# Ledger of designs, part 10: peptides against a protein of PDB entry 5VZU

Target 1, 271 residues: chain A of PDB entry 5VZU
Amino acid sequence: GRTLEDIFHEHMQELILMKFIYTSQYDNCLTYRRIYLPPSRPDDLIKPGLFKGTYGSHGLEIVMLSFHGRRARGTKITGDPNIPAGQQTVEIDLRHRIQLPDLENQRNFNELSRIVLEVRERVRQEQQEGGHEAGEGRGRQGPRESQPSPAQPRAEAPSKGPDGTPGEDGGEPGDAVAAAEQPAQCGQGQPFVLPVGVSSRNEDYPRTCRMCFYGTGLIAGHGFTSPERTPGVFILFDEDRFGFVWLELKSFSLYSRVQATFRNADAPSPQ

## One batch from the design tools (peptide; aimed at target 1 S57 S199 I219)

Design b1_p10_8_s4 (made by RFdiffusion4, then SolubleMPNN; from b1_p10_8, 5 letters changed)
Fold by OpenDDE base, seed 1:
Structure b1_p10_8_s4 (fold): chain B 271 residues (1-271), chain A 10 residues (1-10)
Amino acid sequence: as target 1 above (271 residues)
Amino acid sequence: SDAFKDLYVP
């Protein structure tokens, strides 16, 4: 029978051939679109911009990282046979931090899977609750007919009364030992390792990470068929490097900042 | 083979 390795090798050959066919056919009619770099904001987790990402069988792709309030987005600048350019390859929910376990338990894929799926279910619940509030508000504008009904009267008065008793009860202040959440020392990343069975293109990834967040990645068949969002983990290593663990695919993408300076790449200020 | 078209990749 074909080995998994044979299947992956044939798939890589097909992807390379498709990439070659697409690139060679476009030589006769190129549409150029200007790419603008996202503006940097003070509250951005890291500086937005271009990153070189590793996509297993596709190889190296260019992704734009941008921040949108409590969300980050990776947008493909280079497309592939599965996911076209301009698609959001990753969406990160900066509200849902993932705490990685110790280094020993990080090697357990089932532990990471449990943590991610628990966060996924919380995100789903929050979306359902927020969807109900938006639905109920539209129904109640029934036309209130203006019926003018009449003026009925004044009734006044009465007055009473005073009394005062001051009961003392001196309930003791229970010492709520505020467990001082040690401020996570903002400077020291935690040790990081990929779970056993998660594939990386190379073993050259940072072995410490600053923080992790829940995210979703976009996957599709050839020609962008049946696109879906799969759960994953965004891993911030440093100012210039992040990763994404594709949980269901058991793969890891490393993203490294493109250090090239681009002239006139800033978005025009909204006038 | 049709089996490769079913490979969902990022």
Scores: peptide ipSAE 0.288, ipTM 0.799, DockQ to the pose 0.171
OpenDDE base, seeds 2, 3, 4, 5: peptide ipSAE 0.284, 0.274, 0.249, 0.251; ipTM 0.792, 0.797, 0.782, 0.785

## One batch from the design tools (peptide; aimed at target 1 N82)

Design b1_p11_1 (made by RFdiffusion4)
Pose (drawn by RFdiffusion4):
Structure b1_p11_1 (pose): chain A 212 residues (1-129, 189-271), chain P 11 residues (1-11)
Amino acid sequence: GRTLEDIFHEHMQELILMKFIYTSQYDNCLTYRRIYLPPSRPDDLIKPGLFKGTYGSHGLEIVMLSFHGRRARGTKITGDPNIPAGQQTVEIDLRHRIQLPDLENQRNFNELSRIVLEVRERVRQEQQEGQPFVLPVGVSSRNEDYPRTCRMCFYGTGLIAGHGFTSPERTPGVFILFDEDRFGFVWLELKSFSLYSRVQATFRNADAPSPQ
Amino acid sequence: MLEEMRELYNS
């Protein structure tokens, strides 16, 4: 929904062109691989499926939320040259809720960082052996209309890599649940916010034979 | 790599 002008500034102009050129080289001669929608589950769940998400200058990407015990997974359906389609873009630790402070403490980025890194450390120890909401100051959000109220938060990690999916790594963050079908992820080391929203469309023939 | 990601996401 933009022209060459609104894009010719600039790093996105490049990424958009590459995509157009690259994808159009297929002239609709394509191979398709099967995917499934995730299993629903009662008590042990807060609702799976496809979501539209903001991935900075790459624009929106489609991400599938699925539940695997005390962890939720976000898997890329569409992707980008940094973190491709099919990868795990986010992992939410559902046993490590994070309490939300009043608005003024939410605004303090360092408080959020200290709190998140604390949980990361507690997690490393374990593995080794709704109210008003605002983003902290200095955390970017492409959306800006992110909901200002939220139900809960959890520790999670996101996958990052340089161009070409080089040296991918987990970076700490915090997952934010707004309502039944909108959630967010604060990328701590990037001071960046990704806002996700449910794909409302209904899909035929998409259920999996089983959880395995 | 980290600086590239920051530039992409904080655009």

Design b1_p11_1_s1 (made by RFdiffusion4, then SolubleMPNN; from b1_p11_1, 5 letters changed)
Fold by OpenDDE base, seed 3:
Structure b1_p11_1_s1 (fold): chain B 271 residues (1-271), chain A 11 residues (1-11)
Amino acid sequence: as target 1 above (271 residues)
Amino acid sequence: KLEEMRRDFNY
């Protein structure tokens, strides 16, 4: 029977062969496109830019992080045999924060899975409700037959009616104490550990996180076959590091900012 | 295990 080691070697051989095939295609024809760094906005969760991500057996890949209102996006700058360059490897919903349990319960994969799946169902419900409102609003524009506009009667200017006295009703403006959203205290980060059974390429990941969000990752077979979105957790560690927990893959990707400065990498100002 | 290993290569 095939051992786990035999299966691992077969999969690694297939991956190496696929990498070799793709690399050998570069001798035929290449299209070059300039990549620009996304502009930074004040409301961006962290500075957008290039990150080096860990993708298990694929190794290190370059991902562009960008912000799009209440969504963040990781776009592959480098590709692999499964997910090519230019694909959105991760999509993060910044509206749906994940609350991690205490450190003891963070080791329980089933607890993390429960929390994420409950958020996924809320996201699906919100999408269905928003789809129904957009559908019902379009159905009632029956073609208004353009009945011909009947003629403009010149309505005369009626006269100056008189001096109604202003009653002084001094309704006290109820101080709507705008609950000052307490500036999110630069809170002591929450202790962080991966669940048991989640694979990490390295155990050297940050053991404290700032916040977590619901997201989806892109997975596919070799040659980008049958691409699908899988649920996961975006983990913000600091300004230069984030993670993604791939629930269905039971894997963790660590993303670290590329510290290299690039000349002429800013998007040209819209002319 | 086999499916888990196939998944480790799919992203």
Scores: peptide ipSAE 0.312, ipTM 0.828, DockQ to the pose 0.274
OpenDDE base, seeds 1, 2, 4, 5: peptide ipSAE 0.305, 0.302, 0.303, 0.297; ipTM 0.821, 0.816, 0.821, 0.808

Design b1_p11_1_s2 (made by RFdiffusion4, then SolubleMPNN; from b1_p11_1, 6 letters changed)
Fold by OpenDDE base, seed 3:
Structure b1_p11_1_s2 (fold): chain B 271 residues (1-271), chain A 11 residues (1-11)
Amino acid sequence: as target 1 above (271 residues)
Amino acid sequence: TLEELRKDFNA
């Protein structure tokens, strides 16, 4: 019978062969597309730009991080045998912060899984509620038969005079204590460890994180077959590093900022 | 699973 080792070896050979086939396509007709860096906004969680990430056996890939209101996106700049360039490898919901437990409970994969799945259900409920409000608003445009209401003559009603006395109703302004958004304390980052059974290509990942968010990753078979979104955790370590925990795959990808400066990489100003 | 391995990650 095939051993697990035989299966891993055959799969590794298939991935190497696919990578070789893709590399050999560079001897054929290539399409070149200019890549622009996204503009930085003051409200961006970190500076947008190019990051290098590790995707298990696929090795090093380049991802563009960009911010879109309360969402962040990782877009593949490099493709692989499964996910082509230009696809959104990760989509992050910045509305749904994940609170990690203490360091002892972070080792428990089932605890992380519980937290992520609870957030996934909230996101699903919010999408259903927002879909119902959009659906009910469309139903009441019954065809307003524009019956041509006959032009009744504009009777010039006379300009009655001015004397409305100002009633001083001193309604006390109820102090709506605007819950002051506590300034994001640049607090000491939370201790971070991967759960037991989550694979990391490198054991050298940051052991402290700033914040975590719910997100989804894109997975597919070779040739982009059966693409689907899998739940995960975006982990912000610092200005130049983030991670993604692929919950169902039990894997971790570390992304580090590309430190190279590019000339003429800014998007042209909208004329 | 073998299917997960085919999708992105050789564990």
Scores: peptide ipSAE 0.071, ipTM 0.794, DockQ to the pose 0.362
OpenDDE base, seeds 1, 2, 4, 5: peptide ipSAE 0.064, 0.050, 0.052, 0.066; ipTM 0.783, 0.781, 0.773, 0.790; seed 1 fails the geometry check

Design b1_p11_1_s3 (made by RFdiffusion4, then SolubleMPNN; from b1_p11_1, 5 letters changed)
Fold by OpenDDE base, seed 3:
Formats: C-alpha cells, sequence, structure tokens
Structure b1_p11_1_s3 (fold): chain B 271 residues (1-271), chain A 11 residues (1-11)
C-alpha cells in the first residue's frame, strides 16, 4: 500500500512539476505591471503594504495587505499552481471580532471551530437581512403615469398672525452618559497558541496577539479549478505581523512585513 | 490523509 511518505513524495513531485511548468511558460511572453502600495489611512488597523506569508508546502508568498472601510484584504502578488497572482487570498471582516478563549481552551480545535462557525452564521444572517431591504424597495416603482400638470394657482400672501407666549418648560437635560468607549488599552496582548492539529511551517510564531477577526481564505485545485472561500481567523500580533488560521485546512499562515523600502511605490495622486 | 494533504496544497 502507499505509505504516508510515498503520498507526500508523490504530491511534492506533482507540486514541483507544476511550479516548473508554470515558470517555463513565462519565458515566452511576460507583461509587467507596476504595483503601487495602498495609501495609509488614520483608521487602518496597521500600516498597509507588502507581507511575506507562509503557505505550507508552497513556501513563502508575497501578499499586499489593504484596508477597505471595515474590511481588510490580502492580495497575492506572487501566485502558486493553485491560486494565481492578483487573487484575494484572504478577506477579513473587521466588524466581526473573534474572542479567543483562555490559553488552555485555545489548544482545543473544536472550540475555535465552534466560535468561528457561530460568527460565520451571524455574517450570513446580516447579508440576508440587507438583501431583503434592497429587494422590497425596488418593487413599488409602478410606472408613474405622467398625470398632466394641473394649472398653477396664484400664491395669495397669507397674513401676519400674532404673539404666542414662551412657555419656559425647563425639561432637565437627561445626561446621556455617552458610554466613553474606554480606549482599548493597547498594552496587554492576549496569550496565543495554535490549536492541536493546526499545521504551521514552524513553531516560531508570536505567542501574544492584540486582536482577532473573522475572515475567509481562497482555496482552489491546480490551475485555479473550483475556487471557494473557506472560513478562518485573522490574528493581529503587532504592527508588522499577522496570522491567518485556515480552519478547514487546519493550517496557519504567518505574515511578516517586507522591511524593504521601495522608491516610487506610492500611488500617483488622482489627477 | 489524502484529502487533508490535498487541502494543505490548495491555498
Amino acid sequence: as target 1 above (271 residues)
Amino acid sequence: VLEEMRKEFNF
């Protein structure tokens, strides 16, 4: 019977062969396009830019992180045999925070799975409710029959009527105690560990995280066949590092900022 | 195993 080692070697040979075929096809005709860094905004969770991400057996890939209101996107700058360059490898919903359990319960994959799938269901419900409001509003534009313009009656000038007295009723301003959103004390990160059975390229990942969000990752077969979105967790570690837990793949990608400074990488101002 | 291995190479 095939051993686990035989299956691993066969799959690695297939992946290497696919990488070789794709690379060799580029020698015939390449189109180059300049990539610009997204402009930084004050409300961005971290500075947007280039990150190197770990993609299991694919190795390191370059991903552009960008912010789009309450969404973050990771776009592949480098592609692989499954997901080509220019695809959104991850899409993060910054409206849906994931609360990780204590460090002991973080080792339980089923607990993380439960939390993520509950948030996925909330996101699905919100999308259905917003779809119904947009649908009902369009149905009632029956054809406005152009009723003929009735004649302009002359604006008679109505008169001056008088003095109504100022009733003083001093309604006490109810102190709407604006619940001061306590500035999220940026200081105490939560202890972080991967669940048992989640594969990482190495165990050298940050053991403290700032916050987590619901997201989806893109997966596909060779040649970008049958692309689908799988649920996951975005983990913010610091200004230069984030992770993504691919829940259904039981894999972890670590993303580290590319520290290289690029000249002329800023988008030209829209003229 | 085979399905889990296919998944590790699909992202």
Scores: peptide ipSAE 0.286, ipTM 0.811, DockQ to the pose 0.252
OpenDDE base, seeds 1, 2, 4, 5: peptide ipSAE 0.283, 0.285, 0.265, 0.277; ipTM 0.807, 0.803, 0.790, 0.792

Design b1_p11_1_s4 (made by RFdiffusion4, then SolubleMPNN; from b1_p11_1, 4 letters changed)
Fold by OpenDDE base, seed 3:
Structure b1_p11_1_s4 (fold): chain B 271 residues (1-271), chain A 11 residues (1-11)
Amino acid sequence: as target 1 above (271 residues)
Amino acid sequence: TLEEMRKDFNS
């Protein structure tokens, strides 16, 4: 009988063959486009740029990380049989920080799933509330019939005089203790481990993380069929490494900065 | 299917 190993090997061979077929089909009709690195901003969580990501059996792919206000995006530079190049493989909501539990509870996949799904529901509620405010504001522009209100004469209202005495009412300024946002201490990174049953291509991932955020990943069938967004966790390890936990896939992608310097890769200055 | 996509990631 076919072993599980034989089935996995056959599936991996199929994915490699599909990549080869796709590459060979375009050999006669290649369109080249210059890729520019996104400009770095002071408020960017880390320096934007190129990362190499692990996508399980698809192997290594190149992703551009960029920041867009309170959102981060991973855009595929390389494609695979499921998701073509130029697609947003991950979209991160930097407004929705995920707090990981202690190291013991991090091994529980159901606990991580609970935390992520609670944040997903908050994001959905905020989108519904913001959609209602935008809807109600459009309805009340009934056509203001510009009835030409007749030019009532400018009555010269007289210059009333000076005298009002300065009442000294010394209202004590209540000390609104602005809760000083404690500067995010460059504190010791939180211990990090993958939940039991989350697949990683290798066990060599960082065992400490700085912070985590809610995000969504793009998944599709072969040929980009039935594309959908799946919930996940963005994990910032350091300046050069981040992860993404694909919750429904029970998979982990590790992204590491491409340490190459490129000439003429900066975006043209806006003229 | 989600199961097929899971194979592509976890095989």
Scores: peptide ipSAE 0.344, ipTM 0.929, DockQ to the pose 0.635
OpenDDE base, seeds 1, 2, 4, 5: peptide ipSAE 0.367, 0.326, 0.089, 0.333; ipTM 0.934, 0.925, 0.827, 0.926; seed 1 fails the geometry check

Design b1_p11_2 (made by RFdiffusion4)
Pose (drawn by RFdiffusion4):
Structure b1_p11_2 (pose): chain A 212 residues (1-129, 189-271), chain P 11 residues (1-11)
Amino acid sequence: GRTLEDIFHEHMQELILMKFIYTSQYDNCLTYRRIYLPPSRPDDLIKPGLFKGTYGSHGLEIVMLSFHGRRARGTKITGDPNIPAGQQTVEIDLRHRIQLPDLENQRNFNELSRIVLEVRERVRQEQQEGQPFVLPVGVSSRNEDYPRTCRMCFYGTGLIAGHGFTSPERTPGVFILFDEDRFGFVWLELKSFSLYSRVQATFRNADAPSPQ
Amino acid sequence: MLEEMTELYNA
């Protein structure tokens, strides 16, 4: 929904062109691989499926939320040269909730960082052996109309890599649940916020034969 | 790598 003008500034102009060129080289001669929608589950769940998400200058990407015990997974359906389609973009630790402070403490980025890194450390120890909401100051959000109230938060990690999916790594963050079908992820080391929202469309023949 | 990601996501 833009022109060459609104994009010729600039890093996105380049990424957008490369995508157009690259994808259009297929002239609709394409191979498709099967995917499934995730299994629903009662008590042990807060709702799976496809979501539209903001991935900075790459624009929106489609990500599938699925539940695997005390962890939720976000898997890329569409992707980008940094973190491609089919990868795990996010992992939410559902046993490590994070308490939300009053608005003024939410605004303090370092409080959030200290709190998140604390949980990261407790997690490393374990493995080794709604109210008003606001983003902290200095955390970017492409959306800006992110909901100002939220139901809960959890520790999670996101996958990052340089161009070409080079040296991918987990970086700490915090997952934010807004309502039944809108959630967010604060990328701590990037001071960046990704807002996700449910794909409302219904899909025929998409259920999996089983959880395995 | 981190600098690139910062630029991409905070664009």

Design b1_p11_2_s1 (made by RFdiffusion4, then SolubleMPNN; from b1_p11_2, 5 letters changed)
Fold by OpenDDE base, seed 3:
Structure b1_p11_2_s1 (fold): chain B 271 residues (1-271), chain A 11 residues (1-11)
Amino acid sequence: as target 1 above (271 residues)
Amino acid sequence: KLEEMRKLFNS
């Protein structure tokens, strides 16, 4: 019978062979495309840009983080044997914050799974409701045959007069208790730990996070076969670091900002 | 597939 070690060696040999085939094919046909950094907006969660991420045995990859209203996107700059460059490796829903439990309950993978799957179901419901409203609105544009309504004559409405009695009714100003938007406490981040059984390539990840959001990651077989979205958690650590928990894979990817300054990397202003 | 991907991410 195949041992766990035999299976591991077979998969590692296949991965190394696939990496070698891909790298060797690039020598014959390279398409070069200029990559521009996304413009930063004031409302962006962090500055958009290039991040280096770890994908388990795939090693180091480069991802572009960009913001699109209430969504963030990680786009692969480097490809791998499973997912080519230019694919959206992660899609983050900035409407759906994940509230992590206390540090003790963060070690429980089933608790994180419950929280993420509850948010996934809400996102699915909102998509179904928004799809129904868009469907019903299109059905009732029957062709309004513009019957030419005959020009009925403008009757001169008479100039009724002036009387001005100022009724004083002193309606009490109802105290609209402005729900004080709790100032986003730019304070102490929440303690963070990976659940038991979530693999990290490096144990040196930030032990404090600012906020978390629901997201989906892209997974595929070799050669981009049968691509699918898997649920996960985007973890914002700081201005230069974020993580993604791949829930179904039980893996964690850490992304760190590429600190290199690029000349002429800004998108040309639309003329 | 998911199991194969899990092996590749956990290696």
Scores: peptide ipSAE 0.117, ipTM 0.828, DockQ to the pose 0.626
OpenDDE base, seeds 1, 2, 4, 5: peptide ipSAE 0.103, 0.108, 0.115, 0.112; ipTM 0.823, 0.821, 0.827, 0.827; seed 1 fails the geometry check

Design b1_p11_2_s2 (made by RFdiffusion4, then SolubleMPNN; from b1_p11_2, 5 letters changed)
Fold by OpenDDE base, seed 5:
Structure b1_p11_2_s2 (fold): chain B 271 residues (1-271), chain A 11 residues (1-11)
Amino acid sequence: as target 1 above (271 residues)
Amino acid sequence: KLEEMRKLFNY
């Protein structure tokens, strides 16, 4: 039977061949497009911009991080044989914070999986509920044919009916249990470790994180076949570093800011 | 393991 090593070897051969085919085509036809850095907004979780991401066997790829309200997006600037340039490699839901367990329980992949899958189910429920409200609102604008109802007459004004007593029904103000907004622990980073069995290209990743969010990563076969979104965790380490745990892939991508200054890379002002 | 390896290369 095929060993795991045989399958790894076959897949690496296919990947190398695909990379060779793509790179050999660059000499014949290149399309150049200017890349603009997203403008920084005060409400952005960190400064948007270019990051170097680790993609296992693919190596380093360039990703643009941008913010879109309560969503963050990683867009591939470089592509690979599976996911081409211009695709959204990661999409982060900044509404759905992930709470990591203690450092001991962070080593348990099943615990992280449970937490992420519970959040994924909440996100699906919210999408279904929001889809129903949008569907019901469109159905009721039947054209009210304005039938011209005729001018029937002016009948009279009568009288002053009486003194109904004010019942003082002292409705007790129901204590609206203010759902205690758990204070955003903005201050102290929490200890961070990858679960056992999650592969990283390098073990030199930050061992403290500020916050985590639910997200999805894009996966596909060779040639961008059968693209799908897989659940994961966005991990903010600092202003210049974030990670993504690909849950179903058992892989970790570390993203580090590109420190290079670019001339004329600012987005044109909206006219 | 085999499915995990096929998945590891698709991102």
Scores: peptide ipSAE 0.331, ipTM 0.845, DockQ to the pose 0.258
OpenDDE base, seeds 1, 2, 3, 4: peptide ipSAE 0.327, 0.329, 0.326, 0.327; ipTM 0.841, 0.841, 0.844, 0.843

Design b1_p11_2_s3 (made by RFdiffusion4, then SolubleMPNN; from b1_p11_2, 7 letters changed)
Fold by OpenDDE base, seed 3:
Structure b1_p11_2_s3 (fold): chain B 271 residues (1-271), chain A 11 residues (1-11)
Amino acid sequence: as target 1 above (271 residues)
Amino acid sequence: KLEELRKEFNF
């Protein structure tokens, strides 16, 4: 019978062969497109830009991080035999924060799985509710028969009525206690560890995180067959590092900012 | 295991 080692070896041979085939096609016809860095916005969680991400057996890939209101997006700049360049490898919902448990309970994969699946269910409910409100609002525009509104005559402007004295009703301004959004205490990161059974290419991931969010990753078979979104966790470590836990894959991707400066990489000003 | 191996290569 095939051993796990035989299966791993066969799959690695297929992956290497596919990488070789794709690389060999580059000599025949390539379309080059300039990639621009997204403009930074004040409300961006971190500076947008290029990151190098770990993709298990694929190795290192280049991903563009960008922000789109309450969503973040990782777009592959490099592709692999499963997910081609230009695909959205990760989509992060910045509305749905993941609260990690204490360090002991973070080692429990089932606890992380529970937390992520509960948030996934909330996201699905919100999408269903928003879909119903948009559906009911369109049904009631029956064709307004444009009945020709008869020309109602210009009624004359009636005259200046008199000096009603302003009563000084001193309504006390109710103290709208603006709930001071406590400035997110930018200081004390939470201790971070991967769950048992989550694979990482390196053990040299940050052991402290700032915050986590719900997200989805893109997975597919060879040649981008049967693409689907899998649930995961975006982990912000610092300004230059984030992670993604692929829950169903039990894999961790570490993303580190590309420190290279590029000339003429800024988006052209909208004319 | 086999499905886990297939999944490790699919992203």
Scores: peptide ipSAE 0.305, ipTM 0.823, DockQ to the pose 0.289
OpenDDE base, seeds 1, 2, 4, 5: peptide ipSAE 0.300, 0.302, 0.279, 0.281; ipTM 0.815, 0.815, 0.800, 0.796

Design b1_p11_2_s4 (made by RFdiffusion4, then SolubleMPNN; from b1_p11_2, 5 letters changed)
Fold by OpenDDE base, seed 2:
Structure b1_p11_2_s4 (fold): chain B 271 residues (1-271), chain A 11 residues (1-11)
Amino acid sequence: as target 1 above (271 residues)
Amino acid sequence: TLEEMRKLFNF
């Protein structure tokens, strides 16, 4: 029977052949599309722009990070044999923060998997509920004829009365020491490590992160066959670095800002 | 699995 090694070699041979075919096509007619940098907004988590990301066996790819209200998107600028250029490689839900455990429990892949799958289920429930509210809200604008309800004048005042007095009981106020919710110090990064069995191209990744969010990554077979979204974790390290943990792939992508300045790369103002 | 191995490079 085919060994796991035989299947790995066949897959790598096909991938190399596809990369060779695509490279050889550069001697032919190419379609060029102008890329514009997204405008920066005050509410953007970090400055949008071009990042260099690690994609396992594909190597390094260029991704545009952009913000769309409570969502962030990574769009491939460079394509590969699986995911073509212009596809949304990652979609991040900035409504759903991931809380990483302590550094010891961060090494446990099953713990990270549990946390991410719990958030995935919440996102799915919210999408089902929001679909029902949008459906029900359209039906009930029947014209409520505003019948003028008459001003009935109803009157009177009375009166009674009296009594009773009693008791004293002086129960001591137990000092409920309100555990002051230490304001989550939004400025201190937390220790970060990859789970055991998550593959990284380089062990030189930031060991401290600012915050994490739920997201989905795009995966497909060779030639963009059977594209699907898989759950993952967006990790913000700093202004110029973020990561994505591909949960089902057990892979980590590190994204670093392209430090080059581009002239005339701003989107034309909508006239 | 064969499916897991195919997915390892599909991103």
Scores: peptide ipSAE 0.304, ipTM 0.817, DockQ to the pose 0.250
OpenDDE base, seeds 1, 3, 4, 5: peptide ipSAE 0.300, 0.299, 0.298, 0.301; ipTM 0.819, 0.819, 0.819, 0.820

Design b1_p11_3 (made by RFdiffusion4)
Pose (drawn by RFdiffusion4):
Structure b1_p11_3 (pose): chain A 212 residues (1-129, 189-271), chain P 11 residues (1-11)
Amino acid sequence: GRTLEDIFHEHMQELILMKFIYTSQYDNCLTYRRIYLPPSRPDDLIKPGLFKGTYGSHGLEIVMLSFHGRRARGTKITGDPNIPAGQQTVEIDLRHRIQLPDLENQRNFNELSRIVLEVRERVRQEQQEGQPFVLPVGVSSRNEDYPRTCRMCFYGTGLIAGHGFTSPERTPGVFILFDEDRFGFVWLELKSFSLYSRVQATFRNADAPSPQ
Amino acid sequence: SPEDTGATYTP
């Protein structure tokens, strides 16, 4: 929904062109691989499926939320040259909830960082052996109309890599649940916020034969 | 600054 002008500034103008050129080399001669929608589950769930998400200068990407015990997974359906389609973009630890402070403490980025790194450390120890909401100051959000109330928060990690999916790594963050069908992820080391929203469209023939 | 999810990340 833009022109060459609104994009010729600039890093996105490049990424957008590459994509157009690259994808259009297929001239609709394409191979498709099967995917499934995730299993629903009662008590042990807060609702799976496809979501539209903001991935910075790459624009929106489609991400599938699925539940695997005390962890939720976000898997890329569409992706980008940094973190491709089919990868785990996010992992939410559902046994490590993070309490939300009053608005003024939410605004303090360092408080959020200290709190998140604390949980990361407690997690490393374990594995080794709604109210008003606002983003902290200095955390970017492409959306800006992110909901200002939220139901809960959890520790999670996101997958990052340089161009070409080089040296991918988990970085700490915090998952934010707004309502039944909108959620967010604060990328701590990038001071960046990704807002996700449910894909409302219904899909025929997409259920899996089983959880396995 | 604009949102970034690793587009400018350098390992």

